# Designs tried in a protein design run: peptides against a protein of PDB entry 6MBK. Part 102

Target 1, 240 residues: chain A of PDB entry 6MBK
Amino acid sequence: GFEMVNFKEEGFGLRATRDIKAEELFLWVPRKLLMTVESAKNSVLGPLYSQDRILQAMGNIALAFHLLCERASPNSFWQPYIQTLPSEYDTPLYFEEDEVRYLQSTQAIHDVFSQYKNTARQYAYFYKVIQTHPHANKLPLKDSFTYEDYRWAVSSVMTRQNQIPTEDGSRVTLALIPLWDMCNHTNGLITTGYNLEDDRCECVALQDFRAGEQIYIFYGTRSNAEFVIHSGFFFDNNSH

## One batch from the design tools (peptide; made by RFdiffusion4, then SolubleMPNN)

Design b2_p11_5_s4 (from b2_p11_5, 5 letters changed)
Fold by OpenDDE base, seed 1:
Structure b2_p11_5_s4 (fold): chain B 240 residues (1-240), chain A 11 residues (1-11)
Amino acid sequence: as target 1 above (240 residues)
Amino acid sequence: MARYLPVVAPR
């Protein structure tokens, strides 16, 4: 019903290959295809995760390292997804001197500085961990782990992380949602949720889309992390 | 694709 397309101005997006009606479930992503904290734990990162307090406490950082490890793994299942990600972002971690100077007149500067400082500290910490921790020796990052790598991964997660339920639905965890997050933004309502019964993210069409049209979703006024949760968790027989 | 959070520079 859709295909990935590299649009001139918007970059990668999804295009309808058939007519899609409003509220039609056109896109779903099973848990097994998601990059989650759990998949990180089950990856080459797992042993280190089990021994590092920060990775355990901060799921976003766990996802960032998961992303980096998978990027560095030629045979990673997520390579096709990773290759669609931007190489850089228009987020504070990428602000140039002039942009930062401009922001000095705003309240945002404090958040920017905080983010810079925290990210730098995290990098320094994990650089040391990767170099010294016994469980880091098998990481594909062992020989090459730059600040640019970390900045990219953190920014990727920051802009794309979502909250989803755990398998039993008792808690929430963080996930990157391949394919789904390729949808570009338009104004509207959140149309994505998590189906616990089928254990998958589900997206219904915000509006009618004709064959050949780009499919847009509404990112909302919320962060991506809040997207799925605020849309609700539902079963097949639940109304959307 | 352009995916950003509101937690960026004021526009």
Scores: peptide ipSAE 0.029, ipTM 0.653, DockQ to the pose 0.041
Fold by OpenDDE base, seed 3:
Structure b2_p11_5_s4 (fold): chain B 240 residues (1-240), chain A 11 residues (1-11)
Amino acid sequence: as target 1 above (240 residues)
Amino acid sequence: MARYLPVVAPR
C-alpha cells in the first residue's frame, strides 16, 4: 500500500505503508480513470474537436482544453484529481523576466522563447475560436477564457502527459494518469507499462521500499535542460 | 500472457 504525503523538499508524493519489494506491482490505474484524447473527444469538447484541425493534430492541446472544461465543471468525474494539481508551476511559462535573463546563458533559452511564442499564438487562435465557433457555445470556457487559464492547462499537460496505447493497441495516444503521476522522480529504469489485456496502467517498484519511505519512479532519460522545460527543475545526479 | 507496452512521458 501507499498514501499521498506532502514531503518537505519535493512537495506531494507517494509514501509506502508497507514494505514493497523491487518489481512488485504496487500501483495500477484503469483506462476509465485516465484523462485521454479519447475522453476529451467523448466530452463536451467533442463537437469542437471534430471540427478543429489543431485540436485534432495536437493531442496535448486537446488535453489542455479537456482539463479546462473539466475544471470548470462542478460535477466532473476528475474533480478530485484536478484539485491535486498545482495552481501554478515553476515551468518557463511562469518565469519572471529576471529568471528568463538567467536562462540566456543556457541552451534552454531558445526552447523557452519558442514556448512563449507558441503558447501566446495558440491562445489568440483559440480565443477567437471560442468566441465564434458554434460548438464552443456550450463550453464552460465561453464566458471566461483567459491567458492564465490556458497557461495553467498547457503547463499541467506539459508536466504530466504520458504516451499510452489506444484501446486496441494499434496506435499511441496521450493521457494524464491520476494517482500515478504523484510519484516523484529518481534515476533508474522505466517501471510503468500498459497492460492491454486488463486495460490498465501498471507500475512495478523500481527498488525495495520500506514502510514509511517515499516511492520514486523514473520519468525517463532527460538532460537538465529538458527537465527545466518539462518539469521546471534541475536534477543533480542526472545519469544522462 | 498479458501484453505490456511502456508508459512514458514525451521528451
Scores: peptide ipSAE 0.032, ipTM 0.701, DockQ to the pose 0.131
Fold by OpenDDE base, seed 2:
Formats: sequence, C-alpha cells, structure tokens
Structure b2_p11_5_s4 (fold): chain B 240 residues (1-240), chain A 11 residues (1-11)
Amino acid sequence: as target 1 above (240 residues)
Amino acid sequence: MARYLPVVAPR
C-alpha cells in the first residue's frame, strides 16, 4: 500500500502505491519492531541499564544509548531504520553561532543555553560511566563515544520519541517507531494509536491519498514534546 | 514539523 521514497526537498517519506481512503488503517507496526526502553533493557545495554540510575530514570536517555549501541552494531535489526535518520538536525544543539546570536534577542536563548548545558552534563557523566563501569566493557560504543555521537542520539530521540503503553497497558514507555516516523508532516489531527490487543501501533490515513501521492501525518504541535500513542486512538477520536 | 523535547540534566 506504500513505499519508501526519497523526496527532493523533504527527504525520506512514504508514498502511496494504491488509493488510500481517509481513516483507513494503512500502516501498523508491531511492538517487536519498535525501539523501546524495554528493547534497550533486553539489549547489550541491559546490564548497564540495570545498574545506572539515570538510564533507569530517563527513558529518553535510555533510548539515545540504545540507538547508539544499535548504530554501532553492524548486524543490528534496526540498521535499515537507523540509516534513514538524519545525520544532523535543525534543533538547538546544532545551531550555528549566527543562529544563537539571533536568539539572543528572544526569550528562547535561555532554553537553548539550558539545553546545551544539560546535554554537556549528560555527556560528561556517561563518558565517565562508559570508561569505568564494568558493564560498559562490551558496549559497541566503548571506544567510540563522542559528544557528536551523543548530540545526534539525543536529537534523534528528541524529535522522534513517542509515548506508548507497556505490554500490559499499566504504564507508558517511550518508543521510536520505525517506518511510521518516515511520514512527513502536514497540518491535521493525530491519526496514530496503539492497539493493545494486537500489540501494535496503528496509523489511519489523515485524508484521502491517491496512488503516487506522498502520505503525510500530523506530528502535533512543536510545544507537544512527546507524541502520545494510546490504546483505542483513531482519527475520529484522537485529536491532540 | 519536527518535534521538540527539552533535555534534562542528570540529577
């Protein structure tokens, strides 16, 4: 029903291979294909995760390290997904000096500086952990962990993380959703939910798409830091 | 439109 395409100005996206009607379930991603905090715990990162309070407390950082470990693993299941991710981002951590100078005239400068400082602190902390912790010895990033690596991973998670339910539905966890997050943005309503019965993310079409058209989704507002996927959400009921 | 989540420093 769709295919991956590298569009001229928008980069990777999804293109319909057939006509898709509004509200049609055209895309689903089973939990087993997601990069989640749980998959991080079950990966080579697991032993370190179990002993580091920061990884345990901050799921976004756990995902960042999960992403870095998988990127450094040539046989990772998620290599095809990782290769679709940008090498750099238009986020504050990548702002050029002139952009930062421009922001000095705005209230946003304080947030930018805070993010720089926080990210630097995190990097310094985990650099030490990776160098000294016994459970870090077998991490594929042991000998290759730069600030650039960390900045990239944090930015990737920042722009792509989603809240999904745990398997039992009792809590929420964080996830990167391969294939689905290749959809580029358009104005509209949230059309993605999580089906606990089938244990999968489900996306319904925001509008009619004809064969050959790019499939767009609504990311939500920029102020909405986390994309929330909840059981039972569909286009008609999932407006955020 | 890219999403944005502030990064929090370790406690």
Scores: peptide ipSAE 0.022, ipTM 0.654, DockQ to the pose 0.061
Fold by OpenDDE base, seed 4:
Structure b2_p11_5_s4 (fold): chain B 240 residues (1-240), chain A 11 residues (1-11)
Amino acid sequence: as target 1 above (240 residues)
Amino acid sequence: MARYLPVVAPR
């Protein structure tokens, strides 16, 4: 019912291959295809995760490292997804000096500075961890872990992380949702949910889409910048 | 693809 297409200006998106009606379930993504904190724990990152309190406490950072490890792994299941991700982002961590100066006149400046400081501190911390921790020796990041790598991963997660239920439905966790997050944004209502019975993300069409039209979804009321500022660092109190 | 965080709510 849809195909991935590289649109001008918008980058990759989904295009309808047939007419899709409003409220039609046109896209679903099973849990097994998601990049989650759980999949991070079950990856090469698992041993380090089990011994690092920050990775355990901050699911977004766990996802960032998961993303970096998988990117560096040529045989990763998620390579097709990772290759569709932008190489850079229009987020505060990528702002030039002039953009930051402009923000000094805005209320957001304190949050931006906080994000810069936190990201820098996290990088410095994990750089040491990767260089010194025994369980980091097998990570593909050991010999090449730059700030640019970390900035990219953190920004990727900030812009694409989603809350989904755990398998038992008892808690919420964080996930990147391949294929689904290829949909570009339009104004509307949230039309995506998680079906626990079928253990999958489900997306229904926001409106009618004709064959050949780009399929848009509503990401929410927050701008990318606002989301990055407010949701860039998430402490999971339920992390185990 | 400038991505916002899509909120996936439990159904």
Scores: peptide ipSAE 0.032, ipTM 0.720, DockQ to the pose 0.148; fails the geometry check

Design b2_p11_6_s1 (from b2_p11_6, 5 letters changed)
Fold by OpenDDE base, seed 3:
Structure b2_p11_6_s1 (fold): chain B 240 residues (1-240), chain A 11 residues (1-11)
Amino acid sequence: as target 1 above (240 residues)
Amino acid sequence: SVEEMIKKLQE
C-alpha cells in the first residue's frame, strides 16, 4: 500500500499507506504497462522502425520516438504516465549559456558538447527521415517535429530508461516504467529486479517503513558525474 | 488516470 505524494523538498514520491516490512514485495509493474522497444515496434512507429537502421540499433532513440508518438496521441494508453513527466529537465541539453561557461573549466564540458552535437545530428537525420519516408506519414508528429520535442523525448528517456529482459528472457532491452520513476532514491542495496515467471518489474523494501513514511528505493549505481550528465542529479556521499 | 494505474499496481 502506497500513494503518490508531492514532498516539499524532494518533489513527487511514494508514501506508505500501511506498515511495510524490510524485504517485502510492495511494488510491481507488469510488462503490459511498460513503454518498451517492443511496444514501439507494435505501435504506429512499427513500420518506420522496421526500415530504419538507427531506430533498430539504438533502443533509446526508438523509445524517444515512441514517447513522442504516444504524447501526440490523445487516446494513448500511456497518457496518464506521460502527463507525470517533467516538461523540462536539468540535463545538459537544457543548460543555459552561463552554465556551459562554468563547465568549461571541468572535464564534463567534453561530454556536454558531445551530447549536444550528437542530439543535433540525430534530430537533423530524423527530421529528413520524417519528411521523406513513406511510413512516417502516419506518425502524429509528421507536421510538428521540432528540436524541442526531440530534446524533451531524449532527455526523458536518458533520465528514466531501464534495462529489462525481453519476453523470452534471452536478451536485454530498454523500458520506461510507469510509477517506478515516481519513487525517490537513496544509496544502498539494489532492491529492484525482474520476475520472468510473472513478467513484471519488482521492488522490495530496503527497510521497514511505517504508515505515512516516504518510501525510498535503490535500483542502480552511478557516479555523481554520470548522474549530472544523465539526470542532472547530485548524490551526496555517493559510494558508486 | 494515475490513480487508477496505482490501484492496478496494488492488485
Scores: peptide ipSAE 0.038, ipTM 0.744, DockQ to the pose 0.013
Fold by OpenDDE base, seed 1:
Structure b2_p11_6_s1 (fold): chain B 240 residues (1-240), chain A 11 residues (1-11)
Amino acid sequence: as target 1 above (240 residues)
Amino acid sequence: SVEEMIKKLQE
């Protein structure tokens, strides 16, 4: 019922290939297609994950490393998705000096600095882990793990992570949802959810769409700016 | 391709 289109002004998005009615389930993504903490555990990252406390404690970092590993894997199932990801982001980690200076007069500056410090510390930690940990030898990023790589992965997860239930529905976990994040967004009611019975992400149409129209979705209650600023990678025990 | 992935996503 839809196709991916590169809209000149808005970038990649979804276009309806048929008429879609309001409240119609038009988009779903099964769990097996998601990049999740579980898929990270089941990947080449799994052995390291099982022995690194930070990866275990911070699902978002696990996703970041999962993303990096899959990006570096030519045969990754998620290559088509990864190739659609931006090379750079509007996250604080990419702010230029002038942007940072502009924020100095705002309350947001503290969060920005915190993100910088945390990300730098995390990178330094994991650089050492990758260099020294036995289970890091099989990682495709073993010989190439730069700050730019980490910044990109962190920013990718920061901007695209979703909370989904575990398979048993007892807990929440994090996921990157292919196709889902390829939709352009509008403000409104949340039209997304997770169907545990069918084990899939689901999106219903906010409104009627005619064939040929761009489809917009809404799955967040925060502004993009607020989400970016507050979705940082924070760990209480940075003594690692 | 992205199109193939999209197709798989909707299966």
Scores: peptide ipSAE 0.140, ipTM 0.811, DockQ to the pose 0.014
Fold by OpenDDE base, seed 5:
Structure b2_p11_6_s1 (fold): chain B 240 residues (1-240), chain A 11 residues (1-11)
Amino acid sequence: as target 1 above (240 residues)
Amino acid sequence: SVEEMIKKLQE
């Protein structure tokens, strides 16, 4: 009922191939396609995850490392998704000197500096972990873990992470959702949810769409918006 | 493509 199209002004989005009615379930993504904290635990990262308290405590960092490991794996199931990700982001971690100088006159500068500081500290910590921990030896990124890699992965997760239920529905976890990230969005009511019975993300149409129209979805505040500041990557023991 | 991957799994 839809196709992926590169729209001139809005970039990649979905176009209806048929008429879609309001509230119609037109898009779903099974859990098995998602990059989740669980899939990270079940990947080559699993042994390290089981031994590192930060990875265990911070699901978003676990996702970042999962993303890096899979990117470095030529045969990764998620390669088609990873290849669609931007190489750079409009997040504070990518701000140029002039942009930072401009922000010095604003209250946002404090959050930017905090993000820089925390991300740098995280990188330094994990660089040491990757170099010294026995369970890091099998990671495909062991000999190629740069700050640029970490910055990219963190920014990818910051802009694209979603909250979903665990398989048993007892808790919430984090996920990157292929295809979902490529949909353009509009403001309004959330049109997305998770179906535990079918174990999938689901999107319903916000309104009627005619064949040939772009489909817009709304799945919350997690977007590729410029100047996104997310505190979820800050350690409790780090100064803010 | 991601779309193709998802479509295959939705069958």
Scores: peptide ipSAE 0.205, ipTM 0.823, DockQ to the pose 0.013
Fold by OpenDDE base, seed 4:
Structure b2_p11_6_s1 (fold): chain B 240 residues (1-240), chain A 11 residues (1-11)
Amino acid sequence: as target 1 above (240 residues)
Amino acid sequence: SVEEMIKKLQE
C-alpha cells in the first residue's frame, strides 16, 4: 500500500500506492527488524553488555552503543536505516553558546546543564571502559570513540526511542523503529501501537490518503521543549 | 540497500 520515495524538500518518505482510509492499518514493522536492547545483547556489544552494569540498567545507553556499533559495521542489517539519520540534532547537546546563554534566563537551563554533565560523565566512563575492558576489544568503535560519536548516538536514541513490550508482554523495553524514521512526520495524535499477538509495531493512517499522496505519520516526535526538559537518560527495567 | 530493507519490512 506504500512505497519509499525521496521527496526533494522533505527527504525520504512514504507514498501511497492505493487509497488509504483514516484509521486503516497500512504499516507494520515486525520485532525482528527493530533495533532493541535485545538485539544489542545479541550483537557484538553482547559480551560487554553482560559485564557492564550501566548498559544493563540503562536501555537507552545500550541502544546508543548498539547504534554506534552497527554504524561502524559495514555489513550491518541496519545500515540503510542508520544512513538516513541526521548527522546532528536540535537537542541541547548541540546548542551553541548563544542558545545556552539565552536559556540562562529560563528554568530550563538546569536541565540543559544536567544533560551536558550527565552525557559528559557517561562518555568519560565508557571511554575508559572501551579502552580497558577485555570485551570492548571486539567493538568496531574501539579505536574511534569520540564525544561527537557519543553525542550523536545519545541524541539519536533520545529523539527516536520507542517503548515496546517485551516478547512475553510482561515488561516494556526500548526500540528504534527504522521505518518510522524513514517516514516524514506530522503533528497530531499518536497512531502507532504494538500488536503482541503478531509481534509487530503497527501504524494506522491519521487521515485519508489517495494513491500518489505522501503519507505522514506521528509516533510521538519530541519538540525542542521536550528535549530541554528531558535528560534523555533514565534507569529502566531492561536489565537481563 | 534501502530497497532491500523496505522489502524486509513488508514481509
Scores: peptide ipSAE 0.039, ipTM 0.748, DockQ to the pose 0.013

Design b2_p11_6_s2 (from b2_p11_6, 4 letters changed)
Fold by OpenDDE base, seed 5:
Structure b2_p11_6_s2 (fold): chain B 240 residues (1-240), chain A 11 residues (1-11)
Amino acid sequence: as target 1 above (240 residues)
Amino acid sequence: DVYEMIEKLQK
């Protein structure tokens, strides 16, 4: 009922190929197609994950490394998704000197510096891990792990991570959702959720769309989006 | 690819 299109002004998006009615379940993505902490554990990163406490404790970093490992793997299932990701982001980690100087006059500067310092420290830590840990030897990024790589991966995850339930629904974990990220956003009611019975992300149409129209969705904030699991849809007026 | 796979799974 839709196709991926590169729109002139908005970049990648979804276009309806048929009429879609409001509240229609038009898009779902099974867990098996997501990049998750679990898929990271089950990947080439798994052995290292099992031995590194930071990877275990910080799902966002686990996803970042998963993304880097898959990017470095020519035969990765997620290559098409990875290749459509931005090469750079408008996150504080990419701010230029002039932007940082401007921010010095604002309260945001402390958060920016904190993020820079934390990211740099994480990189330094993992650089050492990758160079010295036995389970890092088979990682495709072993000989190519730069700060720019790490910055990109962290920023990708920061801007695109979603909260989803674990397989048993007992807790929340993080996921990147291919194709979902390629749908542009509007404000309104959150129309996304997770169906545990079918083990999939689900998107319900916010409004009627005619064939040929771009489909817009709203699933909350892009950064660390939270799925509605038990309470149904709620209104979030955050702009995207 | 992953996108084709997702698209094929849609009704």
Scores: peptide ipSAE 0.530, ipTM 0.942, DockQ to the pose 0.013
Fold by OpenDDE base, seed 2:
Structure b2_p11_6_s2 (fold): chain B 240 residues (1-240), chain A 11 residues (1-11)
Amino acid sequence: as target 1 above (240 residues)
Amino acid sequence: DVYEMIEKLQK
């Protein structure tokens, strides 16, 4: 019912291949296809994860390293997904000097600087971990771990991470959802959820889409400031 | 690949 397309100015998105009606369940992605904290634990990163308190405490960083390890693995199951991710993001970590200067007059500048400092500190910490920890020896990034790598991975996770239930539904965890995050965003009603019975992410159509139209989805309400800082998006008519 | 798998699972 859809195809991935590279749209002008909007990058990759989904286009309907048939008419889709509002409220129709048109897209679902089973847990087994997701990049999750659990899949990170079950990967080559698992031994290091089990011994590093920061990876254990911060699921988003665990996902970032999972993403980097899989990117460096030619035979990774998620290689096609990773290759379609942006090379750069509109997150503060990629702001040019003039953009930062523009923000100096706003309250957002403090969040930008905080993100810079935190990311730099995290990189320095994990650079040392990768160089010295025994369980880092088999990581594909052992001999090549740059700030640019880390910035990209952190930004990828920051903009694309989703909360999903654990398998037993007792807690929430983090996931990257292939193809799902290729749907471009719109403002409106939340049309996404998780079906525990079928163990899958589910998306229903916000509106009618005709064959050939781009499909847009909405994950939840955020302020424009939160979108800028956390997602790199801005909606002029954000109702939050 | 992951996208092919997703496509196969759609109705």
Scores: peptide ipSAE 0.516, ipTM 0.940, DockQ to the pose 0.013
Fold by OpenDDE base, seed 1:
Structure b2_p11_6_s2 (fold): chain B 240 residues (1-240), chain A 11 residues (1-11)
Amino acid sequence: as target 1 above (240 residues)
Amino acid sequence: DVYEMIEKLQK
């Protein structure tokens, strides 16, 4: 009922190929197609994940490394998805000096600096891990792990991560949802959810769409700006 | 690939 289209102003989005009615389930993505902490554990990253406390404690970082490993893997199942990801983001990690200066007059500056500091520390930590840990030897990024790589992966996850239930529904975990990210967004009622019975992400139409119209979705109450600032990769223990 | 699989599942 839809097709991926590169819109001139909005970038990639979904266009209806048929009439879609309001509240119609028009898009679903099974767990098996998601990039999850579980898929990270089951990937080449698995052995390292099993021995690194930070990867275990921070699912978003696990996803970031999963993303980097898959990007570096030519035969990755998710290559088409990865290739459609932005090369740069509007996250604080990409702010220019002038943008940072502008923010110095705002309350957001502290969050920006914190994000910079934490990301740099994380990179330094994982650079050492990748260089020294035996289970990192098989990672495709071992010989090519730059700050820019990490910044990109972190920003990708920061802007695109979704909370989904674990397979047993007992806990919440994180996932990147291919194609889901290609939908442009609008404000309104949340039209997304997870169907545990069918083990899939589901999106219902917010409104009627005619064939040929762009489909917009809403999956959160936070603005992109707020989400970008507050969805950072921070340790619970600030001592790190 | 992932998109092909998704497309198949939407049919």
Scores: peptide ipSAE 0.502, ipTM 0.938, DockQ to the pose 0.013
Fold by OpenDDE base, seed 4:
Structure b2_p11_6_s2 (fold): chain B 240 residues (1-240), chain A 11 residues (1-11)
Amino acid sequence: as target 1 above (240 residues)
Amino acid sequence: DVYEMIEKLQK
């Protein structure tokens, strides 16, 4: 009921190929196709993950490194997904001086500065880990790990990560959802969920879409400041 | 191809 399209302003997105009704389940993605913390643990990153406390404690960072490792792996199952990811993002880590100055008038400024500081510290930490840790020797990042790489990966995860249940449903973990996260965002109600019975992510249509229309989804009720920080999006008409 | 797999599953 949809196709991936490169829209001029929004980049990649999904376009309806048929009429879709509001509240219709139009997109589902099984767990086995997701990039998860578990898939990171089962990858070349696994040995390092098992010994690094930060990777273990911060699933988003684990996903970021998983993304970088898979990007550097020609035979990665997720190469088609990775290749369609943006090269740059509208996240605070990519803000120019004028954008940061503008944010000084908002409550987001403290979080922006914190994000810069934390990301820089994380990069410095992991640069040392990659250079010195024995389990990092097999990583494709050993000889090529720049701040730009890390900034990109962290921003990719920041904008695209989803909370999903663990396989047993007892806990929450993080996942990147290929194709699904190509949907551009709008204001509204959360349209995403997880079906444990079918072990899949599910997306429900926020509104009616006609054939040929771009499909938009909504991930949560966040303020504009939170959207900027966490998703890289800003909606002037955001009612939340 | 991950996208091909996802598309096939939407039936």
Scores: peptide ipSAE 0.534, ipTM 0.943, DockQ to the pose 0.013

